# Peptides against a protein of PDB entry 5CWW, part 45

Target 1, 194 residues: chain A of PDB entry 5CWW
Amino acid sequence: VPKLQGPFDFDLNPEDEQDDEVELKDIYVIGEKPRVADLMRGEEEELEMMKEDQHNGLSLNIICLLSTSGQVKICLDIDGVEAQWLPPRSKNKRLFAPPPEPPSLLTFQTFDTLKPAEVTPDGWPMFSEDATSPYSFYVTHPAGITYISLTPWVFRLESELQSDSEAGTEFRIDLLAKGQGSERDRIFTQTRTQ

## One batch from the design tools (peptide; made by RFdiffusion4, then SolubleMPNN)

Design b2_p14_3_s2 (from b2_p14_3, 9 letters changed)
Fold by OpenDDE base, seed 1:
Structure b2_p14_3_s2 (fold): chain B 194 residues (1-194), chain A 14 residues (1-14)
Amino acid sequence: as target 1 above (194 residues)
Amino acid sequence: AEAAAAAQTLRAPR
């Protein structure tokens, strides 16, 4: 049986200018890239072909959070949170180890998908996957549909995380966090039928 | 400051 996980701490979360607790309506998880080296253990020729595919995703899980207001938070799982299961009914009372510290998520980016006039108190925006890329998705709200892509930064971030050169990587990651926003395009807007 | 902290967190060895 899967174990319920959480709470999670949010590191570098911008102070939500709204004192109002951001009511989350949906969550979207982009899993870390598969460890090709671990999967292809024994198939060296196929391993070389898959290493050359520069489209190796991020080595971190991405947690996308969606609020009632259509705010999207893009969080990175730095700790590498894995699926947990309830311990087997072992009769050994394992001594109460103190609960592990809650895992932290790094807030990488926050942005809105709705205009203030489109926000409704009963709004329930939802994520939907894009079949063309694991790093692209849609936010659907009664007011419209927004396409989002993480591709402008995700592959560059991975390149910096995998770089053997520690020189200047901090500066380049800082520039990525500050400069390269996710692509955001409103592909559909519901016309108010008067 | 925040992005430098983000960069340090991202580089923290697992």
Scores: peptide ipSAE 0.026, ipTM 0.644, DockQ to the pose 0.023; fails the geometry check
Fold by OpenDDE base, seed 2:
Structure b2_p14_3_s2 (fold): chain B 194 residues (1-194), chain A 14 residues (1-14)
Amino acid sequence: as target 1 above (194 residues)
Amino acid sequence: AEAAAAAQTLRAPR
């Protein structure tokens, strides 16, 4: 039986007093790039071709959270949260080890997909996949559809995570976090027929 | 401050 995980702590969450009031409506997970090296053990030529593809993606899971207000929060799974199962019903009294500390999610970016006038109390925005890229998706709300792409930063972040040089990586990641965020384009707006 | 903290967290060895 799968184990329910959480709560998660949010690192670098904006101090918006509104976060305690943020009702989440959807979650979208972009899994870490497959460890192709582990899958292709023995096919060195195919492994070289796949290493040459600089667009293999991020080595971290990305957790996207969507609120009723159309706020998107992009979180990075630093701890590498894995699927957990309830221990088999073996009668062994595992002494109450204190529960492990909850895993943390790093808040990388927060942005709105709706204007304040488009927000409705009964709004139910949803994520949907983009077939063209694992790092692109749509937010659908009755007011409109927003295209989102993480491609402006995700591959650059991966390059920094894979760099053997610790020199300047902190500075370059600081520039990524402060730099151009995710691409966001409103591809459709529903005209309210008065 | 936030981006520097993010950079330190991202560099923590798994």
Scores: peptide ipSAE 0.027, ipTM 0.653, DockQ to the pose 0.023
Fold by OpenDDE base, seed 4:
Structure b2_p14_3_s2 (fold): chain B 194 residues (1-194), chain A 14 residues (1-14)
Amino acid sequence: as target 1 above (194 residues)
Amino acid sequence: AEAAAAAQTLRAPR
């Protein structure tokens, strides 16, 4: 039986004065790309061909959160939250290990998909996948549809995570967080019929 | 400061 996971702690959440009022309406998870090397352990010849074609996606899960206001929060799963299963009801009193510390999600980016005038109290925005990229998705709201792509930063972040060089990684990640936001394009706007 | 903390957190060995 799958275990309900959480709570999650949010690290580096910008103190938006609105954070206390953020009602989440949807969640979108972009799973980490499995390390092809770990999956293909034993098939060395196929490993080389797959390395070239697989644009190595981010080795972190990405958790996207969507609020009633159309705010998107992009969080990185640094701890590597895996699917937890309820321990089998083995009659053996395995000592209650203290509950593990709640896993932390790193808030990488927060942005709005709606204008203030488009926000409604009963708004229910939803995520939908982009069939063309695992790192792109849509936010659908009655006011419109917004395309979002994480591709401007995700591959660069992965390159930093895979770099053996610790030198300057902090600075480069700082530049990624500050400079290279997710692509956001309003592809459809609902015309208010007067 | 925040992105430096983010970078440190991202560097924490799994």
Scores: peptide ipSAE 0.026, ipTM 0.648, DockQ to the pose 0.023
Fold by OpenDDE base, seed 3:
Structure b2_p14_3_s2 (fold): chain B 194 residues (1-194), chain A 14 residues (1-14)
Amino acid sequence: as target 1 above (194 residues)
Amino acid sequence: AEAAAAAQTLRAPR
């Protein structure tokens, strides 16, 4: 049985300029690129041919959060949160083990997909995948559809993560967050027929 | 109704 994971702490979460409680409506997860080294364990010769495909993604999971207001929060899983299974029903739940420290998600970017006049209290924006890229998706709201692409920074972030200098990774991510934002394009706007 | 593709790139105003 899958284990419910969380809560997650949000590191470098910019103070949400809006009220402390962002009401989330949807979540979208972009899984890390497959580690070819883990898939090809024992086949070193085929590993060299597949190294070219390793350049095409991020080695971190990306967690996208969507609020009622159409705010998108892009979070990075730096800790490498893996799927956990409920332990077999051992009768001895150590009822007194302190809960493990919650894993942290790094808030990389926050942006809006709706104008203030398009926000509705009963709004239910949703994510949908882009069939053409794992790092692109759509936000659908009754007011319109917004295309999002993470490609402007994902490949640069991966190049920094694959650098031999583990020291200052968080600082380099912060510099990337301040520089190249995600692409955001409103591809459709619902015309209110008067 | 022609969906005028106002590709308003919502670039955050600098």
Scores: peptide ipSAE 0.017, ipTM 0.406, DockQ to the pose 0.120

Design b2_p14_4_s1 (from b2_p14_4, 7 letters changed)
Fold by OpenDDE base, seed 2:
Structure b2_p14_4_s1 (fold): chain B 194 residues (1-194), chain A 14 residues (1-14)
Amino acid sequence: as target 1 above (194 residues)
Amino acid sequence: MEELLNAPLKEYRA
């Protein structure tokens, strides 16, 4: 039986504490890049070519959260939340293991896909995938469709995560978060037929 | 984060 995962703690900036009351309507998960090294056991030459492709994607899972207001939160799974299975009913429940610390999601970016005038109380925005890129997706709302691409920062973040320098990693990630944001393009706007 | 919230949407008008 799969173990229920959560609650997740959001490492939100204290300024965003008011946004914790945001009603979420959808979730979109971008899985980590496949560990090609584990798949290509025996093809050393192809492994070298795939290491040179700096474009293989992010080694972290990306969790995208969508609110009723059309706000998107891009969260990074820095703890590597893997699917856990319930241990078989073996007798020795270690009664006194402290509860595991809840996994934390790092909120990397937050942005709107709707103008304030487009927000409706009954709005139900939804994610949909882009078949051409794992790091691009659409947000569909009755007011319109917004294209999102994470490509402006994903590869830079991956290069940082692959660096052997542990020193200053947090600072460099913070600089990346404050740098080039996600691409956000409204591809369709619904004309209110009066 | 606040700058991204307030950043204008790029609209493609057909």
Scores: peptide ipSAE 0.025, ipTM 0.577, DockQ to the pose 0.085
Fold by OpenDDE base, seed 3:
Structure b2_p14_4_s1 (fold): chain B 194 residues (1-194), chain A 14 residues (1-14)
Amino acid sequence: as target 1 above (194 residues)
Amino acid sequence: MEELLNAPLKEYRA
């Protein structure tokens, strides 16, 4: 039986975001790149070629959250949240293990996909994948369709995560978040029939 | 992060 995980603590919430209850409507998860070293055990030549490919995806899971207002939050799983299963009903309840610290997600970026005039109270925006890139997706709303790409920062973030310097990782991630944001393109707008 | 929230959507003109 899967263990229910959460609540998640969101790190780096901007102080000025009023905890206005953002009603979430959808979630989209981009899984971490496969650990090539674990899969290619014995294929050293292919492993070297794949290490040189700058297009190796992010080693972190990305969690995208979508609100009724069409706001997208891009969250990073820095702690490596793994799927937890309920322990088998074996009698030795380790009753006294302190509850694990709640998993934290780093809010990396927040942006809108709708104009204020396009937001509706009954709006139900949804994510859909882009088959051409694991780091691109669409947000579909009755008002229109928005293309999102994380490619402007995802590969730079991976390069930082692979650096031998553990010190200042949070600071470097903050600099990346303040730099070039996600690509956001409205590819379709529904014409209001007057 | 406010600047990204208020950044205009790039609209592809049909």
Scores: peptide ipSAE 0.026, ipTM 0.571, DockQ to the pose 0.085
Fold by OpenDDE base, seed 1:
Structure b2_p14_4_s1 (fold): chain B 194 residues (1-194), chain A 14 residues (1-14)
Amino acid sequence: as target 1 above (194 residues)
Amino acid sequence: MEELLNAPLKEYRA
């Protein structure tokens, strides 16, 4: 039986004011690309060809959070949150395992998909996938549809994560977060018939 | 990050 996961700790960038309790309406998960090295154990020649493909995607899970206001938070799973299963009903309850530390998500980017005048109290924005790209998606709200792409930073972030230098990784990630943000394009706006 | 919150949405004009 799957175990309910959470709570998650959110490591906010220190420049992100702790946004007040934003009511979340939807969650969208972009799974990590399978580690080619783990899948191709024994096929060294194919491994070299796939390493050259700069478009292999991100080795981290991406968690997208959507609020009632149409705000999107892009979070990175740095710790590698794995699916947990309920322990088998074995008799020996190891009573004293310290509770596992809650997994931390790094808030990488935050942006709006709605103008303040488009926000409605009963609004229920939703995510939907883009069939053409694993790192692109749509936010649908009664006021309009917004296309989002993470491609401007995802591949650069992966290159930094694969660099053997642990030193300065946090600084480089912060630089990427402050750099070119996610692409946001309003593809449809509902005309209010006055 | 603040710039991303306040950045205007690019609207595709039909």
Scores: peptide ipSAE 0.026, ipTM 0.553, DockQ to the pose 0.085
Fold by OpenDDE base, seed 4:
Structure b2_p14_4_s1 (fold): chain B 194 residues (1-194), chain A 14 residues (1-14)
Amino acid sequence: as target 1 above (194 residues)
Amino acid sequence: MEELLNAPLKEYRA
């Protein structure tokens, strides 16, 4: 039986003002690329070919959160939150290990998809996938539709994660977060019938 | 991040 996971701690960038209790309306998860290395255990030649395809995606899960206001938070699962299963009813009362520290999600980017005048208290924005890319999606709200693409940074981030330089990875990730953000394009705006 | 939050939506002008 799957174990309910959470709560997750959100490591907000310190520049993220404590946005008040952001009412979340939707969640969109982009799974990590298949660990080809794990799948191709013994097929080194194919592994090299797949490494050349630097475009295979991110080795981290991406969790996108959508608020009532149309704010999107892009969170990275750096800790590798794996699906936890309820331990088999093994009778051994192993010592209550302190509950593992709640897994943290790194808030990588935050952006709005709605103008302030488009925000409604009863707004229910929703994610939808882009069939053309696993790293692109849409936010649909009655006021309009916004296309989002993570492609500007995902592959760069993956390159950094695959680099043998453990030193400074956090700093480089921070630079990426402050650099070129996600692509965000309003593809449709509902004309307010005056 | 604040810049992305406040960045104007690129509207595809039809």
Scores: peptide ipSAE 0.022, ipTM 0.521, DockQ to the pose 0.087

Design b2_p14_4_s2 (from b2_p14_4, 7 letters changed)
Fold by OpenDDE base, seed 3:
Structure b2_p14_4_s2 (fold): chain B 194 residues (1-194), chain A 14 residues (1-14)
Amino acid sequence: as target 1 above (194 residues)
Amino acid sequence: SAALENAPLKEYRA
């Protein structure tokens, strides 16, 4: 479990600063899959398991934030990417490495799981995992259950992160963020007993 | 992204 030692500097888009104090109710972390190159130094058994996974997971940690209103914010921990772009610090400069900057979280997507009429002041939405996929989960609220899958973009994002071409990566990631959103399916709606 | 906020929930009809 990566110790998310806050404070997280949310690079909140300045447009998000106007959003009223979003009361956070739950957090769900999807850990990065180890890179094959990093596993080549590890146990051979873990390497074999990753070769069988046709779907190489994202090399970034994903942090999902859930508000009282049922808003989900999908954040990416981009520190791992920045560290890859940093020229390999010579072994000797590691001793004087400035304290690790707090992890920079990039908000990739924001979406609601509740209709405005379903939002309650005492609402307690919660995340729950999908045992069948690390990139799928449920949001449970008294008003209903919503299935969420990040699979529509996760694998495409990973392919961009693995591309040798640094040029246009930011642009392509922005297109991914604006393009195909996460799958969001309401699987159960609680009927209000009038 | 304003587009995702306004995207209708896919409701599975019971």
Scores: peptide ipSAE 0.025, ipTM 0.635, DockQ to the pose 0.084
Fold by OpenDDE base, seed 4:
Structure b2_p14_4_s2 (fold): chain B 194 residues (1-194), chain A 14 residues (1-14)
Amino acid sequence: as target 1 above (194 residues)
Amino acid sequence: SAALENAPLKEYRA
């Protein structure tokens, strides 16, 4: 079933409730990778291929939001996590599943890709993929290009999601969010020839 | 969050 893309409910970290109506200009989605446990229910051949790919990607969708100011918000689709907290729906009752609640997005990280002096009212930053990594991308703006990598935390987050212990998962995710952030490197800066 | 927002952009030294 194609997961309905949006509307997303944004659980903004209350610290990130900057009153500034952030005008979004672009969205970059990193689709979930199948969990090894989910593959164990599939064909054995697919499981062997994923075991060889030692770096199983995150089993949650990642939604990156880009503002006119070059601010990036990294959001996690936590529906898969919430579904783990929901008691397994007993097979039997065709109770009208309440309309699927819009996917809840947890804002995991927020960071800028532009310096304040580089922000322009007519700026239109855009995402572009990194062909070498599914968890890396670029933010392109006339002022410069910033490389972003989620790899410092993605695999650690996945390890937490794969842990049999649900206890403390939220706490550990919060620690990850406050810990080592995404890699953020300005690879090109346009020198304004004054 | 705040630490990342205020973290300086790593610029590759040319």
Scores: peptide ipSAE 0.025, ipTM 0.628, DockQ to the pose 0.084
Fold by OpenDDE base, seed 2:
Structure b2_p14_4_s2 (fold): chain B 194 residues (1-194), chain A 14 residues (1-14)
Amino acid sequence: as target 1 above (194 residues)
Amino acid sequence: SAALENAPLKEYRA
């Protein structure tokens, strides 16, 4: 498991600075799919299956952040994308290796998994994986369980990232972020024992 | 996006 060792620099929109210190309770990481080239060294058969699975997953790491209030932030590790846009930093061997710049996380989506009336100070929401899909997961809280799927946008985002046309990629990604959200379904609600 | 934050949860009606 690649330990994404923080600190993460969140490019939080400056409007999010006014949001009360969102106490994060859990983190869920969806690792990037291994590049086909890295798989080519081993089993040719797995490569053919991955090529036929037209639904190649995202080539970026996804970092999901969960607050006490049941708010989920879906963040993308864009360091790999920025490296394509940044002019090759002149290999001036600065003898001082700058400290590894923390990975840049782009907040792609934010949504709630709890109704305001379900939020409790002692609530401890948690992530859990969906064994059937790498891009689906659950948020469990004492008030209920919410299923989340990133599939509505992940494959479209990957298609944009793989497009040879660098021109307008940022604009198209912004449109995707504003477009179809993640699937979010409450699968269980705990009856309040009065 | 405020629109996603406030979007109603789909509840599976039992």
Scores: peptide ipSAE 0.026, ipTM 0.634, DockQ to the pose 0.085
Fold by OpenDDE base, seed 1:
Structure b2_p14_4_s2 (fold): chain B 194 residues (1-194), chain A 14 residues (1-14)
Amino acid sequence: as target 1 above (194 residues)
Amino acid sequence: SAALENAPLKEYRA
């Protein structure tokens, strides 16, 4: 389980710079699918199973952030992608390796799981996993439960990341972000007993 | 961003 320990640098889209002080209440991490190349040093059998699973998951970590208001922010850990572009820093083991730069998170999507009338000051929304898919989860709040699925775009994003064209990756990701959104379905709404 | 924020929640009525 990748331990994302902050701090994170958020590459916010200019539209997201107006994000008011979003009080985060929960974090949900979807770990990157292990790279076949990293598995090649392991058991060949695990490698074959991963090749046959045509539904290759995303090679990037996904960080989901949940606010008190029930806003979900889907962030991508792009450090792994940027590191592919960075020329191998010369092995000059200078004794003073600068502290590892915090992981850069790209905000991919932002959406609400609560209606404005459902937001409460004491509300504490939480993430929970979906046992059927690593790219699906629930947001539970006293007002209701919302199912979220990233499957509409995750596999397309992976296909783009696997493309040999290094140039324009950021642009392609932006196009995907503006295209098919995450699935968002309210599966339960708490009836306010007046 | 704005399109997803304003997208209505699909409510499954039980």
Scores: peptide ipSAE 0.025, ipTM 0.634, DockQ to the pose 0.083

Design b2_p14_4_s3 (from b2_p14_4, 7 letters changed)
Fold by OpenDDE base, seed 5:
Structure b2_p14_4_s3 (fold): chain B 194 residues (1-194), chain A 14 residues (1-14)
Amino acid sequence: as target 1 above (194 residues)
Amino acid sequence: MEALLNAPLREYRA
């Protein structure tokens, strides 16, 4: 019987430890780029046609979290999702194997989509996909709609993940983590009828 | 991979 994935631990910034009070309202998952080379083993002709479209994605799952305040956390699944199976009902309970450490999610970026004056206690912001890009989405709140794009960093991160050279990787990732973040654009604002 | 775990987290305020 397959085991459900999780729980996941969140590697939060120590400065975000005060965020233990963040009420989450929605989750949005961007799946990893398909390793079509592994899937198309034996269909080499079809693999060549699909190679061009494959170069345009991240080899990690992205998990986006949305709070009541309109704060978005972008998390990366560094360990990857592996198929887990429930242990066979064998009578020999190895009673003493410590449970495997839960997989961790790295918080890569945190940002707001609402101004403090737009935040409402009863607010229920939601994600919606962009049909034109797998790395773009919308946040809808009663105060308005915000467009978000991860394209400024996703492809640069993939290039670093595919690099065989450990030399300078830490420096380049630090530059990526200090560089341009996700694009944010408020495309609609609800006029409060006074 | 290990280098990402040590990357500084970015906070952007609206």
Scores: peptide ipSAE 0.021, ipTM 0.551, DockQ to the pose 0.083; fails the geometry check
Fold by OpenDDE base, seed 2:
Structure b2_p14_4_s3 (fold): chain B 194 residues (1-194), chain A 14 residues (1-14)
Amino acid sequence: as target 1 above (194 residues)
Amino acid sequence: MEALLNAPLREYRA
């Protein structure tokens, strides 16, 4: 039987810990780019033709969290998700293996999609996919719809992850996090009919 | 009201 993945520890910035119990309303996961080389093992001729269509994407899973306030957290799965199996019901060995350290999610970016005046206690913002890009999506709330694109940083991050230089990778990722953020555009605002 | 409608969205960076 497959073991459930998680719990995940969120490395939240101390500034994010002061935000009250953030009630999450939705989750959106962008899977890592397909490992075409692994899928086409033994089909090297077709793989060479598909290398030109190098699936431009991130080698990491992206986890987006959405709160009642319309706050979006973009988290990166740096460690990757490994399939865990429940140990067979073998009788005897209480191997007190310490529980494996929970996988950590790196909070890469946090941003609002709603203004303070648009936030409602009963608000239920939701994610929806963009059919044209895996790295773009929408946040829908009764107050409006916000388009979000991760494309300003996702390809730069992938370029860093593919670099043979392990030296300074953490620093370069920090520079990316502090650099150009996700694109946000309010494409629709609900006018309160008086 | 207009000033609140034109307030920039908050961006927090890690």
Scores: peptide ipSAE 0.026, ipTM 0.488, DockQ to the pose 0.584; fails the geometry check
Fold by OpenDDE base, seed 4:
Structure b2_p14_4_s3 (fold): chain B 194 residues (1-194), chain A 14 residues (1-14)
Amino acid sequence: as target 1 above (194 residues)
Amino acid sequence: MEALLNAPLREYRA
């Protein structure tokens, strides 16, 4: 029987831990690119043709969280979502196996889509997909619509994940995290009818 | 992977 995945621990920045009261309103998941290499195990010739397409996504799942305040958290599933199975009803519950450490989600970026004056206590911002890219989406709130794109970093991150060179990967990833973040553009603002 | 886990989170304040 498949086990529900989670709970996930959020590795939040200590600065984000102060926001323990963040009421989440929506979740948006960008699935990892298909591991064509794993799927095409034994079809090496077709793998070479699809290698060009392998550059078209991140090998990690991305979990986007949206709060009432319009704050977006971009989280990375570094451990990967493996299909968990309920332990077989085998009698020998090793009663003393420590529970497996919950998979952690790495918060990669946090940003606001609303100004403080636009936040409403009853606000229910929502994600919506962009049909043109799996790594782009919209946040819709009564105050406005914000376009978000992860493309500025996703492909660079993937390049680092696929690099055989462990040397400097930490530095390059740190540069990515500290570099140009997700693209954020307010495409619509609702005029407050005063 | 460990490097990603240790990457400082960037707050983009609006």
Scores: peptide ipSAE 0.021, ipTM 0.552, DockQ to the pose 0.084; fails the geometry check
Fold by OpenDDE base, seed 1:
Structure b2_p14_4_s3 (fold): chain B 194 residues (1-194), chain A 14 residues (1-14)
Amino acid sequence: as target 1 above (194 residues)
Amino acid sequence: MEALLNAPLREYRA
């Protein structure tokens, strides 16, 4: 029987840990780029045909969290998601195996999609996908719709993850973390008919 | 991986 994934520990910035219990309203998961080469192992002819269609993407899962306030947290699954199976019901529970450490999610970016005046206590913002890119999505709230794109950094991050050179990786990741963030555009604002 | 763990978190406030 497959086991549900989680719980996940969130490696939050110490600055984010001080903010009150963020009520989450939605989750959006961007799966890692399929490793077609690993899936097509032994089918080299078909693999060569598919190499051209290997969409550039991140080799890490991205977990986007959305709060009532319209705050988005972009988290990276550094440990990776592995298929877990429930242990067989065999009676001899090895009583002493420590529980596996929960996988950690790294908070890569946090940003708001709503102005403070747009936040409503009954607001239920939701994610919706962009059909044109897995790394773009929308946040819909009664106050408006915000387009978000991770493309400014995702492909650069992937390039660093695939780099065989450990030299300067920290510096380049720091530049990514200080450079251009996610694109965020309010595409629709609901006019309050007074 | 370790470089990502040490990366500064970005906060973008609207």
Scores: peptide ipSAE 0.022, ipTM 0.570, DockQ to the pose 0.084; fails the geometry check

